# Peptides against a protein of PDB entry 4HTP, part 33

Target 1, 231 residues: chain A of PDB entry 4HTP
Amino acid sequence: SQTVASHVPFADLCSTLERIQKSKGRAEKIRHFREFLDSWRKFHDALHKNHKDVTDSFYPAMRLILPQLERERMAYGIKETMLAKLYIELLNLPRDGKDALKLLNYRTPTGTHGDAGDFAMIAYFVLKPRCLQKGSLTIQQVNDLLDSIASNNSAKRKDLIKKSLLQLITQSSALEQKWLIRMIIKDLKLGVSQQTIFSVFHNDAAELHNVTTDLEKVCRQLHDPSVGLSD

## One batch from the design tools (peptide; aimed at target 1 P9 D12 L47)

Design b2_p18_8_s3 (made by RFdiffusion4, then SolubleMPNN; from b2_p18_8, 7 letters changed)
Fold by OpenDDE base, seed 4:
Structure b2_p18_8_s3 (fold): chain B 231 residues (1-231), chain A 18 residues (1-18)
Amino acid sequence: as target 1 above (231 residues)
Amino acid sequence: SEAEEFLQRLLEQLKKEE
């Protein structure tokens, strides 16, 4: 079945997240999220105009925005060190070179950027001059690949994990990879709270999530901002 | 925003296909 997520480029979500992160004020952060959400809902209404009882919702995006609330897919089993080694290999970086060492020692301040401890930012700066491809993945495809990673981690299939990671990396821009890494590590550093995200999504979202701990249910049941829990 | 503009374009395209 057709989903909104199958039409929305992952790049669009990443650009929104980037704008949110760069915004200093809470109001501006909220505005960027609201604009993305409103556009998503409008597209949903058009896409499903003649279809009843669709299960499609904002969930595919929400689970990437609030990855710490993921309950459907299991752990990825991916750490920063694994990604560092993968990038060193993929980019053919000298192991004793500056960029390789930056990735491996991401917790140590090495430059003027002050990005110590943020592996995704370190990776971004390494990738930016080397990543030539424009991102081509949809939000749905990203989630499918992440599902594959989690499933294969559970099955202890390291080779298949690497395959899915390579597909993500090779089909993503440096900026998209920065955010993808943050999604995997489950730390987006948006500067906006979970409560704020829920509040913007729906007035009853935080309450429903507190009771159910089911992000998909929250997104489905509260898809319409005008329809409350008691309705 | 760029994301908003893209989704709006998609919306317009979808309407044209109807």
Scores: peptide ipSAE 0.106, ipTM 0.740, DockQ to the pose 0.631
OpenDDE base, seeds 1, 2, 3, 5: peptide ipSAE 0.030, 0.030, 0.031, 0.024; ipTM 0.621, 0.495, 0.630, 0.602

Design b2_p18_8_s4 (made by RFdiffusion4, then SolubleMPNN; from b2_p18_8, 6 letters changed)
Fold by OpenDDE base, seed 5:
Structure b2_p18_8_s4 (fold): chain B 231 residues (1-231), chain A 18 residues (1-18)
Amino acid sequence: as target 1 above (231 residues)
Amino acid sequence: SRAEELLKELLEKLEEEE
């Protein structure tokens, strides 16, 4: 079945997240999220205009925006150190070189940028001159690859985990990889609370999530902002 | 926003395919 996520580029989500992160103040952050959400809903209505009973929802995007609330996908088993080693290998960085050391020692202040402790930002600057300018992955494809990583982690198939990670990396820009890393580590640093995200999505979203702890159910049942839980 | 523009383009493509 056709889904909105199968059509929306992952780059579009990442650009939105970047704007949210860079924005000062709650109101501006909310505006950027609302614009993305409204566009998603419009696309949904167009895509499914002849099909009233669909299970498609904002869930594929929401689970990437609020990765700490993920309950369907199991643990990735991926840490910053693993990613650092992978990038060093993939980019053929000298192990004793400046960039390799930045990735490995990401917690130690080494540079003037003040990015100490933020692996994703350090990775971004290393990747920017070395990666493609525009990625090719959709939100659905990203989720499929992340599902593969989680499944293979449970199965202890390290080779297949690496394969999926390489697919993500080689098909993503530096900016997309920055956000992908944050999604995997489950820390987006958006500067907006979970409650705010839910409030913008639907007035009843926080309540339904508190009861069900099911993000997909929240996104599906409250897909229409005009239809509440009591309706 | 760029995301909004891209989604608009996608919507236009869907409408053209109908």
Scores: peptide ipSAE 0.035, ipTM 0.646, DockQ to the pose 0.594
OpenDDE base, seeds 1, 2, 3, 4: peptide ipSAE 0.033, 0.028, 0.032, 0.033; ipTM 0.633, 0.620, 0.641, 0.607

## One batch from the design tools (peptide; aimed at target 1 F43 A46)

Design b2_p19_1 (made by RFdiffusion4)
Pose (drawn by RFdiffusion4):
Structure b2_p19_1 (pose): chain A 221 residues (1-106, 117-231), chain P 19 residues (1-19)
Amino acid sequence: SQTVASHVPFADLCSTLERIQKSKGRAEKIRHFREFLDSWRKFHDALHKNHKDVTDSFYPAMRLILPQLERERMAYGIKETMLAKLYIELLNLPRDGKDALKLLNYGDFAMIAYFVLKPRCLQKGSLTIQQVNDLLDSIASNNSAKRKDLIKKSLLQLITQSSALEQKWLIRMIIKDLKLGVSQQTIFSVFHNDAAELHNVTTDLEKVCRQLHDPSVGLSD
Amino acid sequence: DEEEQKTRWEEMIEEMEEE
């Protein structure tokens, strides 16, 4: 019943992605990712030490790291133009004000929002990776259920409980373009030698993470 | 910050093993 994702601050995923994006070289981008992946695996073993049929995996994090491969969640129905309106309303921004104009007159949207949020209020987030996933699930379901009010509420929960950096990365996760500077093939190859292959056949991110959880155990086994 | 994140991981794993 327990999950690694329920124990990992979304902030640690975000700080990892930030360092990846900031790194100039491929080797350094891989290093930052590998450290998070390796820690996730060590904690998975400690958490599920004496457990039986464990289905937990790196999927809750991997689906955020490769969001363009997201298949389980339906579309979010979220445009950058409406996030601008949501922030103007939430942050009580005067429309003639400098910050409101930056959002309205839209180095992607996530960065603009980052610069707006950085000097403000909350500096340390509280959400875990699991809670972020649960809320993204509510947003996708409410888009399908045509409930734009429940989408606003769920997104408000995500935004108000998160730091500027988490919000920058959450926006990129919703738009599905992280701009990391490292390819999907590279990310799969760092995770597992066989991961790119398994994803080609299955188009199933959770299956790949679960089946290839152990790097020393291949597809042939 | 990177070092502090690694330390948090180590501490969380150690606390889990002590349970």

Design b2_p19_1_s1 (made by RFdiffusion4, then SolubleMPNN; from b2_p19_1, 12 letters changed)
Fold by OpenDDE base, seed 2:
Structure b2_p19_1_s1 (fold): chain B 231 residues (1-231), chain A 19 residues (1-19)
Amino acid sequence: as target 1 above (231 residues)
Amino acid sequence: DWEALQARFEQKIAELEAL
């Protein structure tokens, strides 16, 4: 099945999120999100030009932008400590080394960057000199891997969870991994509210989500910003 | 940057429309 998510690099979403996070004002944050969304919608229209009644929507991206609203995918069972240990192993970091200790003690105030308590930022700086400059995953592939992780967590298949995580990590840049970590931990720290994201997506999105709590339904039914709930 | 992202989207759209 052809989806927009199968064509959009995960890196492009991460770049957008990075711009949103770095923006100081609400208006600028909104602009970056709107630009990505508009491009997505245009791509959707082109991709599905000759196809009616497609189920494809912004959902694959939205569920990564608002991971705390995820209801379809089960819990990952992944915490910062698990990721720290995985990175230490994967990168062959000395256990008593500076970088390993930074990952394990991410909550401890570290001197220069002020990133204490933000594991994703700590990981980013450790990964930056050690990882690929450019990732290769699409948004769909990322979601597929996350689905695998959730499924295997429910089945208590730790080895398969590790396998999927390794695939995510080895095919992602440091920046992409920063955002991937935040998606898994379900805290993007964008500085923009859920309500703002919904309002930019569609005027009726917040209302529909409040009633249904179904993010996919919101994205599908309100795909066209010009068509309201009552239409 | 945004310009690069936009260019990628536009290129991909153009490719689809050319099919």
Scores: peptide ipSAE 0.278, ipTM 0.841, DockQ to the pose 0.856
OpenDDE base, seeds 1, 3, 4, 5: peptide ipSAE 0.124, 0.105, 0.019, 0.129; ipTM 0.748, 0.737, 0.483, 0.752

Design b2_p19_1_s2 (made by RFdiffusion4, then SolubleMPNN; from b2_p19_1, 11 letters changed)
Fold by OpenDDE base, seed 2:
Structure b2_p19_1_s2 (fold): chain B 231 residues (1-231), chain A 19 residues (1-19)
Amino acid sequence: as target 1 above (231 residues)
Amino acid sequence: EWEELQKRFEEKIAELEAL
């Protein structure tokens, strides 16, 4: 069955996240998230116009926005050091070069940008002149690749993990990779709380999540913002 | 910037409604 996630470019999610992060005020951050969510819901209604009983929901996006709440897929087993080494290899960076050292020593303040400790930002600046300007992945495809990584990590298939990572990297812009890294590391740094995200999604979302700890159930049961838990 | 995202969604919706 067709899903909204199979039609929404990953780039659109990343652009939304970038806007949220750059916004200073809580209200502005909320607005950007709400706008994306509303557009998603409108698309859902159009896509499923003739099908009332669908399991499709905002879950594919929500699990990327709140990656710390992921319960369906196992751990990726990916750390910043692994990604650094992968980028050095993939981009053919000199190991003793400035960019390789920035990736490996991302915790050390080396630059004027104040990005110390933010591996994703360090990676972004290294990738920006070297990567595609526009990615080609949908949200569904990103989730499929992340599922593959988690599954192969559990199975200790390092080569297959690398293969999936390479697919993600080669089909993503520098900006998309910045956010993908943050999703994998499970820290988006949006400047809004989990509770705020849930409150914008649905008034009952935080409560349902507290009870079930199941993000997919939250997204499915509370897909319609006008229908509450008691309905 | 939001207007562009909204436009993309609207275009996709329009494509679906035309099928």
Scores: peptide ipSAE 0.194, ipTM 0.784, DockQ to the pose 0.808
OpenDDE base, seeds 1, 3, 4, 5: peptide ipSAE 0.147, 0.159, 0.023, 0.169; ipTM 0.758, 0.765, 0.477, 0.772

Design b2_p19_1_s3 (made by RFdiffusion4, then SolubleMPNN; from b2_p19_1, 10 letters changed)
Fold by OpenDDE base, seed 4:
Structure b2_p19_1_s3 (fold): chain B 231 residues (1-231), chain A 19 residues (1-19)
Amino acid sequence: as target 1 above (231 residues)
Amino acid sequence: EWEELRERWEKLIEELEKK
């Protein structure tokens, strides 16, 4: 079945997240999220115009925006150190070089950017001069690859994990990889609370999530902002 | 810019509506 996520570039989500992160005020952060969400809903309505009963929802995006609430996908088994080593290998960085050391010692950066402890930001600066300017992945494809990683982690198939990671990396811009890393590590640092995200999505979203702890159910049942839980 | 993103999405919607 056709999904919105199969049409929306991952880059568009990342650009939205970047805007949210860069925004200082809560109102501006909310605006950027709302704009993306509204666009998603409009696209959904157009895509499913002739199909009233669809299971498609904002869930594919929401689970990337709130990765700490992910319950369907199992653990990735990926840490910053693993990613650092992978990038060093993939980018053929000198092991004793400045960039390799930055990735490995991301917690104690000697640099002026104040990105101490944020591996994704450190990675971004290393990747920026080395990666594609534009990625090619859709949100669906990103989720499929992340599902693959989680599944293969459970199955202890390290080679297949690496394969999926390489596919993610090679088809993503530096900015997209920054956000992808944050999604994997489950820390987006958006500067907006989970409650705010839910409140913007739907007035009843926080309540339904508190009861069900099922992010997909929340996104599906509360897809229409005008239809409440009591309706 | 968001305007560019919006325009892209609007075009995508228009393409869907034409099918």
Scores: peptide ipSAE 0.188, ipTM 0.797, DockQ to the pose 0.851
OpenDDE base, seeds 1, 2, 3, 5: peptide ipSAE 0.172, 0.187, 0.172, 0.182; ipTM 0.788, 0.800, 0.785, 0.792; seed 1 fails the geometry check

Design b2_p19_1_s4 (made by RFdiffusion4, then SolubleMPNN; from b2_p19_1, 11 letters changed)
Fold by OpenDDE base, seed 5:
Structure b2_p19_1_s4 (fold): chain B 231 residues (1-231), chain A 19 residues (1-19)
Amino acid sequence: as target 1 above (231 residues)
Amino acid sequence: EWEELQERWEKLIAELEAK
């Protein structure tokens, strides 16, 4: 069955997240998220116009926005050091070169940007002059690849993990990779709380999540913002 | 940039409605 996530470019989610991050005020951050969510719901209604009983929901996006609440997908087993080594290899960076050292020593402030400890930002600047300008992946494809990584990590198939990571990297822009890294590391640095994200999604979302701890169930049961838990 | 994103959404919806 067709899903909204199969049509929405991952780049569009990343652009939204970038806007949220850059916004200083809570109200502006909320606006950017709400606009994306409203567009998603509108697209859902159009896509499923003739089908009332669909399981499709905002879950594919929500699990990327709140990756710390992911419980369906097992651990990736990926850390910043692994990604650093992968990028050095993939980009054929000299190991003693400036960019390789930046990736490996991401916790040590070497530059004026104050990005110490934020591996994703360091990676972004290294990738920006070296990667494609526009990615080709949908949100569904990103989730499929992340599922593959988690599954293969559980199975201790390091070769297949690398294969899926390479597919993600080679089909993503520098900006998309910045956010992908943050999703994998489970720290988006949006400057907006989980409670705020839930409150914008649905008034009852935080309560339902507190009881069920099931993000997919929250997204499906509260898909319609006008229908509450008691309805 | 937001206007561009909105235009993309509108285009995607329009493509669905045209089918």
Scores: peptide ipSAE 0.359, ipTM 0.877, DockQ to the pose 0.800
OpenDDE base, seeds 1, 2, 3, 4: peptide ipSAE 0.350, 0.345, 0.342, 0.356; ipTM 0.875, 0.875, 0.873, 0.875

Design b2_p19_2 (made by RFdiffusion4)
Pose (drawn by RFdiffusion4):
Structure b2_p19_2 (pose): chain A 221 residues (1-106, 117-231), chain P 19 residues (1-19)
Amino acid sequence: SQTVASHVPFADLCSTLERIQKSKGRAEKIRHFREFLDSWRKFHDALHKNHKDVTDSFYPAMRLILPQLERERMAYGIKETMLAKLYIELLNLPRDGKDALKLLNYGDFAMIAYFVLKPRCLQKGSLTIQQVNDLLDSIASNNSAKRKDLIKKSLLQLITQSSALEQKWLIRMIIKDLKLGVSQQTIFSVFHNDAAELHNVTTDLEKVCRQLHDPSVGLSD
Amino acid sequence: EEALEESWEEMITEMEEEN
């Protein structure tokens, strides 16, 4: 019943992605990712130490790291233009004000929102990766159920409980373009030698994470 | 980075003690 994702602050995923994006070279981008992945694996073993048929995996984090491969969740129905309106309303921004104009007159949207949010209020987030995933699920379902009000509420929960950095990366997860500077092939190859292959045949991110959870155990086994 | 690594090690140690 328990998951690694319920124990990991979304902030730690975000700080990892930030360092990856900031790194100039491939080797350094891989290093930052590998450290998070390796810690996730060590904690998985400690958490599920004496457990039986464990289905937990790196999937809750991997689906955020490779969001373009997201298939379980339906479309979010979220446009950058409406996030601008959501922030103007939420932050009580005067429309003649400098911050409101930056959002309205839209180095992607996530960065503009980052610069707007950075000097404001909350500096330390509280959500875990699991809670972020649960809320993204509510947003995707409510888009399918045509409930734009419940989408606003769920997105408000995500935004108001998160730091500027987490919000920058959350936006990018919703738009499905992280701009990390490291390819999907590279990310899969760091995770597992066989991961790129398994994804080609299955198009299933959770299956790949679960089946190839152990790096020393290949597809042949 | 170091603080994050220490935070991971601490969380894992606490889980091993609890188990």

Design b2_p19_2_s1 (made by RFdiffusion4, then SolubleMPNN; from b2_p19_2, 10 letters changed)
Fold by OpenDDE base, seed 2:
Structure b2_p19_2_s1 (fold): chain B 231 residues (1-231), chain A 19 residues (1-19)
Amino acid sequence: as target 1 above (231 residues)
Amino acid sequence: MEKRREEWEKKIAEIEKEN
């Protein structure tokens, strides 16, 4: 069956996240998230107009926005050091060059941007002149690749992990990779709380998640903002 | 922002035509 996630470019989510991060005020951050969510819901209604019994929901996006709440997908086994080494290899960066050293020593303030300790930002600036301007992956494809990574990590198949990572990297812009890294590391640094995200999604979302700890159930049961938990 | 919204609206409209 078709899903909204199969139609929404990952770039659209990343663009939204970038806007949220750049916004200083809580209200602006909320607005950007709400606009994305509303568009998603409208798309869902259009896509599934003649289908009442669908399991499709905002879950594919929500699990990327709140990656720390992921319970379906197992651990990736990926840290910043692994990604640094992969980028050095993939981009054929000189090992003793400034960009390779920035990636490996991302915690040390060596750059002009003051991004010390934020690997995703360090990676972004290294990738920006070297990557595609626009990625080609959908949200579903990103989730599929992340599922593959988690599964292969569990199976200790490092070669297949690398393969999936390479597919993600080669089909993504620098901006998309910045956010992908943050999703993998499970720290988006959006400047909004989990509670705020849930409150915008649905009035009962925080309560339902607190009880079930199941992000997919939250997204499915509370898909319609006008239908409450008690209904 | 506006461009993104327009792109989504276009995609929605395309799906609605197919249904």
Scores: peptide ipSAE 0.170, ipTM 0.793, DockQ to the pose 0.858
OpenDDE base, seeds 1, 3, 4, 5: peptide ipSAE 0.137, 0.145, 0.146, 0.154; ipTM 0.779, 0.784, 0.780, 0.791; seed 4 fails the geometry check

Design b2_p19_2_s2 (made by RFdiffusion4, then SolubleMPNN; from b2_p19_2, 10 letters changed)
Fold by OpenDDE base, seed 2:
Structure b2_p19_2_s2 (fold): chain B 231 residues (1-231), chain A 19 residues (1-19)
Amino acid sequence: as target 1 above (231 residues)
Amino acid sequence: MEELRRRWEEKIEEIEKKN
């Protein structure tokens, strides 16, 4: 189907998230998110100009930004240790090598970067010299693959989970994988609260989410910042 | 950020031209 998410590179979301994370002040973090959101809304309006009753919304992006609020897809069944082993295999890293040990012992300080306990950052540095500089996936494709992972986890199809993970990995840059890992683990470390994200999205977003706990409904009903719940 | 914004604006313009 024709969606904004099918046109937006996953790299663009990751770049935005990276900027948010690197920003020290709340105001700057908000600015980066707002700019991405505004661009999304403008694109939505252009894409759906002649279409009525579209279900398309910011939801495909929002569910990646707030992965803890995901309710549509079930658990991935993926932890850092599994990803570490997968990367070691995929990249053919020596098991006793520095990079393999960094991934496996991500909680222990082993390097100069001070990234102990942050698996995604450790993975980033391992991946950076070994993967594509630019990914090819759209936000829609990422969500499709994540849906596949969750579905296959529920079905206990480990081989198909691996297949989808490999597609994500091989078509993503190191930076994109850093954020993808954080989305899967459900900890983005943006330094901005859920409440702030909702407040920037729409004044009524937090309230609607508190009542419905439905992130898609929040995104769909409040896609226009000028139209409130009471309107 | 400026480059990202520019790319999005171009994409929007392309869609608008097709409508």
Scores: peptide ipSAE 0.288, ipTM 0.862, DockQ to the pose 0.852
OpenDDE base, seeds 1, 3, 4, 5: peptide ipSAE 0.284, 0.276, 0.275, 0.271; ipTM 0.860, 0.858, 0.858, 0.857

Design b2_p19_2_s3 (made by RFdiffusion4, then SolubleMPNN; from b2_p19_2, 9 letters changed)
Fold by OpenDDE base, seed 2:
Structure b2_p19_2_s3 (fold): chain B 231 residues (1-231), chain A 19 residues (1-19)
Amino acid sequence: as target 1 above (231 residues)
Amino acid sequence: MEELRERWEKLIEEIEKEN
């Protein structure tokens, strides 16, 4: 069956996340998230207009926005050092070169941007002049690739992990990769709390998540903001 | 922001045309 996530570019989610991160005020951050969510719900209604019983929900996006709450897929087994080495190899960066050293020593303040300790930001600046301006992946495709990575990590299939990572990297812009890295590392640095995200999604979302610890269930049961848990 | 909204509107319109 068709899903909203199969139609929405991953780039659009990343652009929304970038806007949220750049916004200083809580209200502005909330506005950007709300706009994306409202658009998603409208698209869902249009896509599923003639289908009453669908399992499709905001879950594919929500699990990327709140990756620390992911319970369906297992651990990726990916750390910053692994990604650094992969980028050095993929981009054919000189090992003793400035960019390779930035990636490997991301915790050390070496750059003018003050991004010490933020691997995703360091990677972004290295990738910006070297990657596609616009990616081609949908949210569904990103989740499929992440599922593959987690599954292959569990199976200790390092070669297939690398393959899926390469697919993600080669089909993504520098900005998309910045956010993808943060999703994998499970730290988006949005500047908004989990509670705020849930409150914007649905008034009962935090309560339902506290009881079930099931992000998909929260997204499906509370898909309609006008229908509460007591209904 | 305006560009993103426009893209969403176009996506919705495309789906509505197909239905």
Scores: peptide ipSAE 0.286, ipTM 0.837, DockQ to the pose 0.771
OpenDDE base, seeds 1, 3, 4, 5: peptide ipSAE 0.101, 0.290, 0.144, 0.269; ipTM 0.641, 0.838, 0.659, 0.832; seed 3 fails the geometry check

Design b2_p19_2_s4 (made by RFdiffusion4, then SolubleMPNN; from b2_p19_2, 10 letters changed)
Fold by OpenDDE base, seed 1:
Structure b2_p19_2_s4 (fold): chain B 231 residues (1-231), chain A 19 residues (1-19)
Amino acid sequence: as target 1 above (231 residues)
Amino acid sequence: MEELRKKWEELIAKIEKEN
């Protein structure tokens, strides 16, 4: 079945998240999220114009925006140290070189950027001069690869985890990888609360999530912002 | 922002033509 997520580039989500993060005020952050959401809903209506009762929803994007609420896929088993080692290997960085040490010692302040403790930002600056400028993955493809990672982690297939990670990395820009890392680590640092994200999505979203703890159900049942839980 | 909006509009227009 056709999904919105199969058409939307992951780069577009990352660009939206980047704008939200860079925005100083709550209102501006909300505006960027709302614009993405409204575009998604409009695309959904166009895509499914002749099909009623579709199960497609904002869930593929929402689970990446609120990764701490992910319940469908199991844990990735990936930490910053693992990613650091992977990047050092993949980029063939000298082990005692500046960039390798930045990745491994990401918690130690090095330089003027003040990015200490933010592995994703440190990785971004290392990747920027070394990776492709534009990614090729859709939101659906990213979720498929993340599902593979979680499944293989459960099965203790480290080689297959690495394979899926390499597919993500080699098909993503530095900016996309920054956000992908944050999604995997489950800390986006958007500067906007979960409650705010839910409130923008639907007035009843927070309530339904509190009852069901099912993010997919929230996205499906409250797909239309004009239709409430009591309706 | 205009760039993202334009991309969405192009995607939507493509789907509308296919449907």
Scores: peptide ipSAE 0.318, ipTM 0.857, DockQ to the pose 0.758
OpenDDE base, seeds 2, 3, 4, 5: peptide ipSAE 0.311, 0.318, 0.198, 0.304; ipTM 0.856, 0.857, 0.714, 0.851; seeds 2, 3, 5 fail the geometry check

Design b2_p19_3 (made by RFdiffusion4)
Pose (drawn by RFdiffusion4):
Structure b2_p19_3 (pose): chain A 221 residues (1-106, 117-231), chain P 19 residues (1-19)
Amino acid sequence: SQTVASHVPFADLCSTLERIQKSKGRAEKIRHFREFLDSWRKFHDALHKNHKDVTDSFYPAMRLILPQLERERMAYGIKETMLAKLYIELLNLPRDGKDALKLLNYGDFAMIAYFVLKPRCLQKGSLTIQQVNDLLDSIASNNSAKRKDLIKKSLLQLITQSSALEQKWLIRMIIKDLKLGVSQQTIFSVFHNDAAELHNVTTDLEKVCRQLHDPSVGLSD
Amino acid sequence: SSHEENEELWHQLLEEERS
């Protein structure tokens, strides 16, 4: 019943992605990712130490790191133009004001929102990776159910409980373009030698994470 | 609590991987 994702601050995933994006070289981008992945695996063993048929995996984090491969969630129905309106309303931004104009006259949208949010209020987030995933699920379901009001509420929960950095990365997760500077093939190869292959056949991110959870146990076994 | 101990363990493991 328990999950690694319920114990990991979304902030730690975001700080990892931030350092990856900021790194100039491939080796350094891989290093930052590998450290998070390796910690996740160590904590998985400690958490599920004496457990039976464990289905927990790196999937809750991997689906955010490779969001373009997201298949389980339907479309979010979220445009950068409506996030601008949501922030103007939420932050009580005067429309003649400098910050409101930056959002309206839209180095992607996530960065503009980052610069707007950084000097403001909350500096430390509170959400776990699991809670972020649960809320992204509500957003996708409410888009399918044509409930734009429930989408606004769910997105408001995500936004108001998160730091500027988490929000920058959450926006990119929703738009599905992280701009990390490291390829999907590279990310899969760091996770597991066979991961790129398994994904080609299955097109199933959760299956890959769960089946190839152990790096020393290959597809052949 | 057990949950807080687990959160502390996570932070320790993450620090060790970054050292």

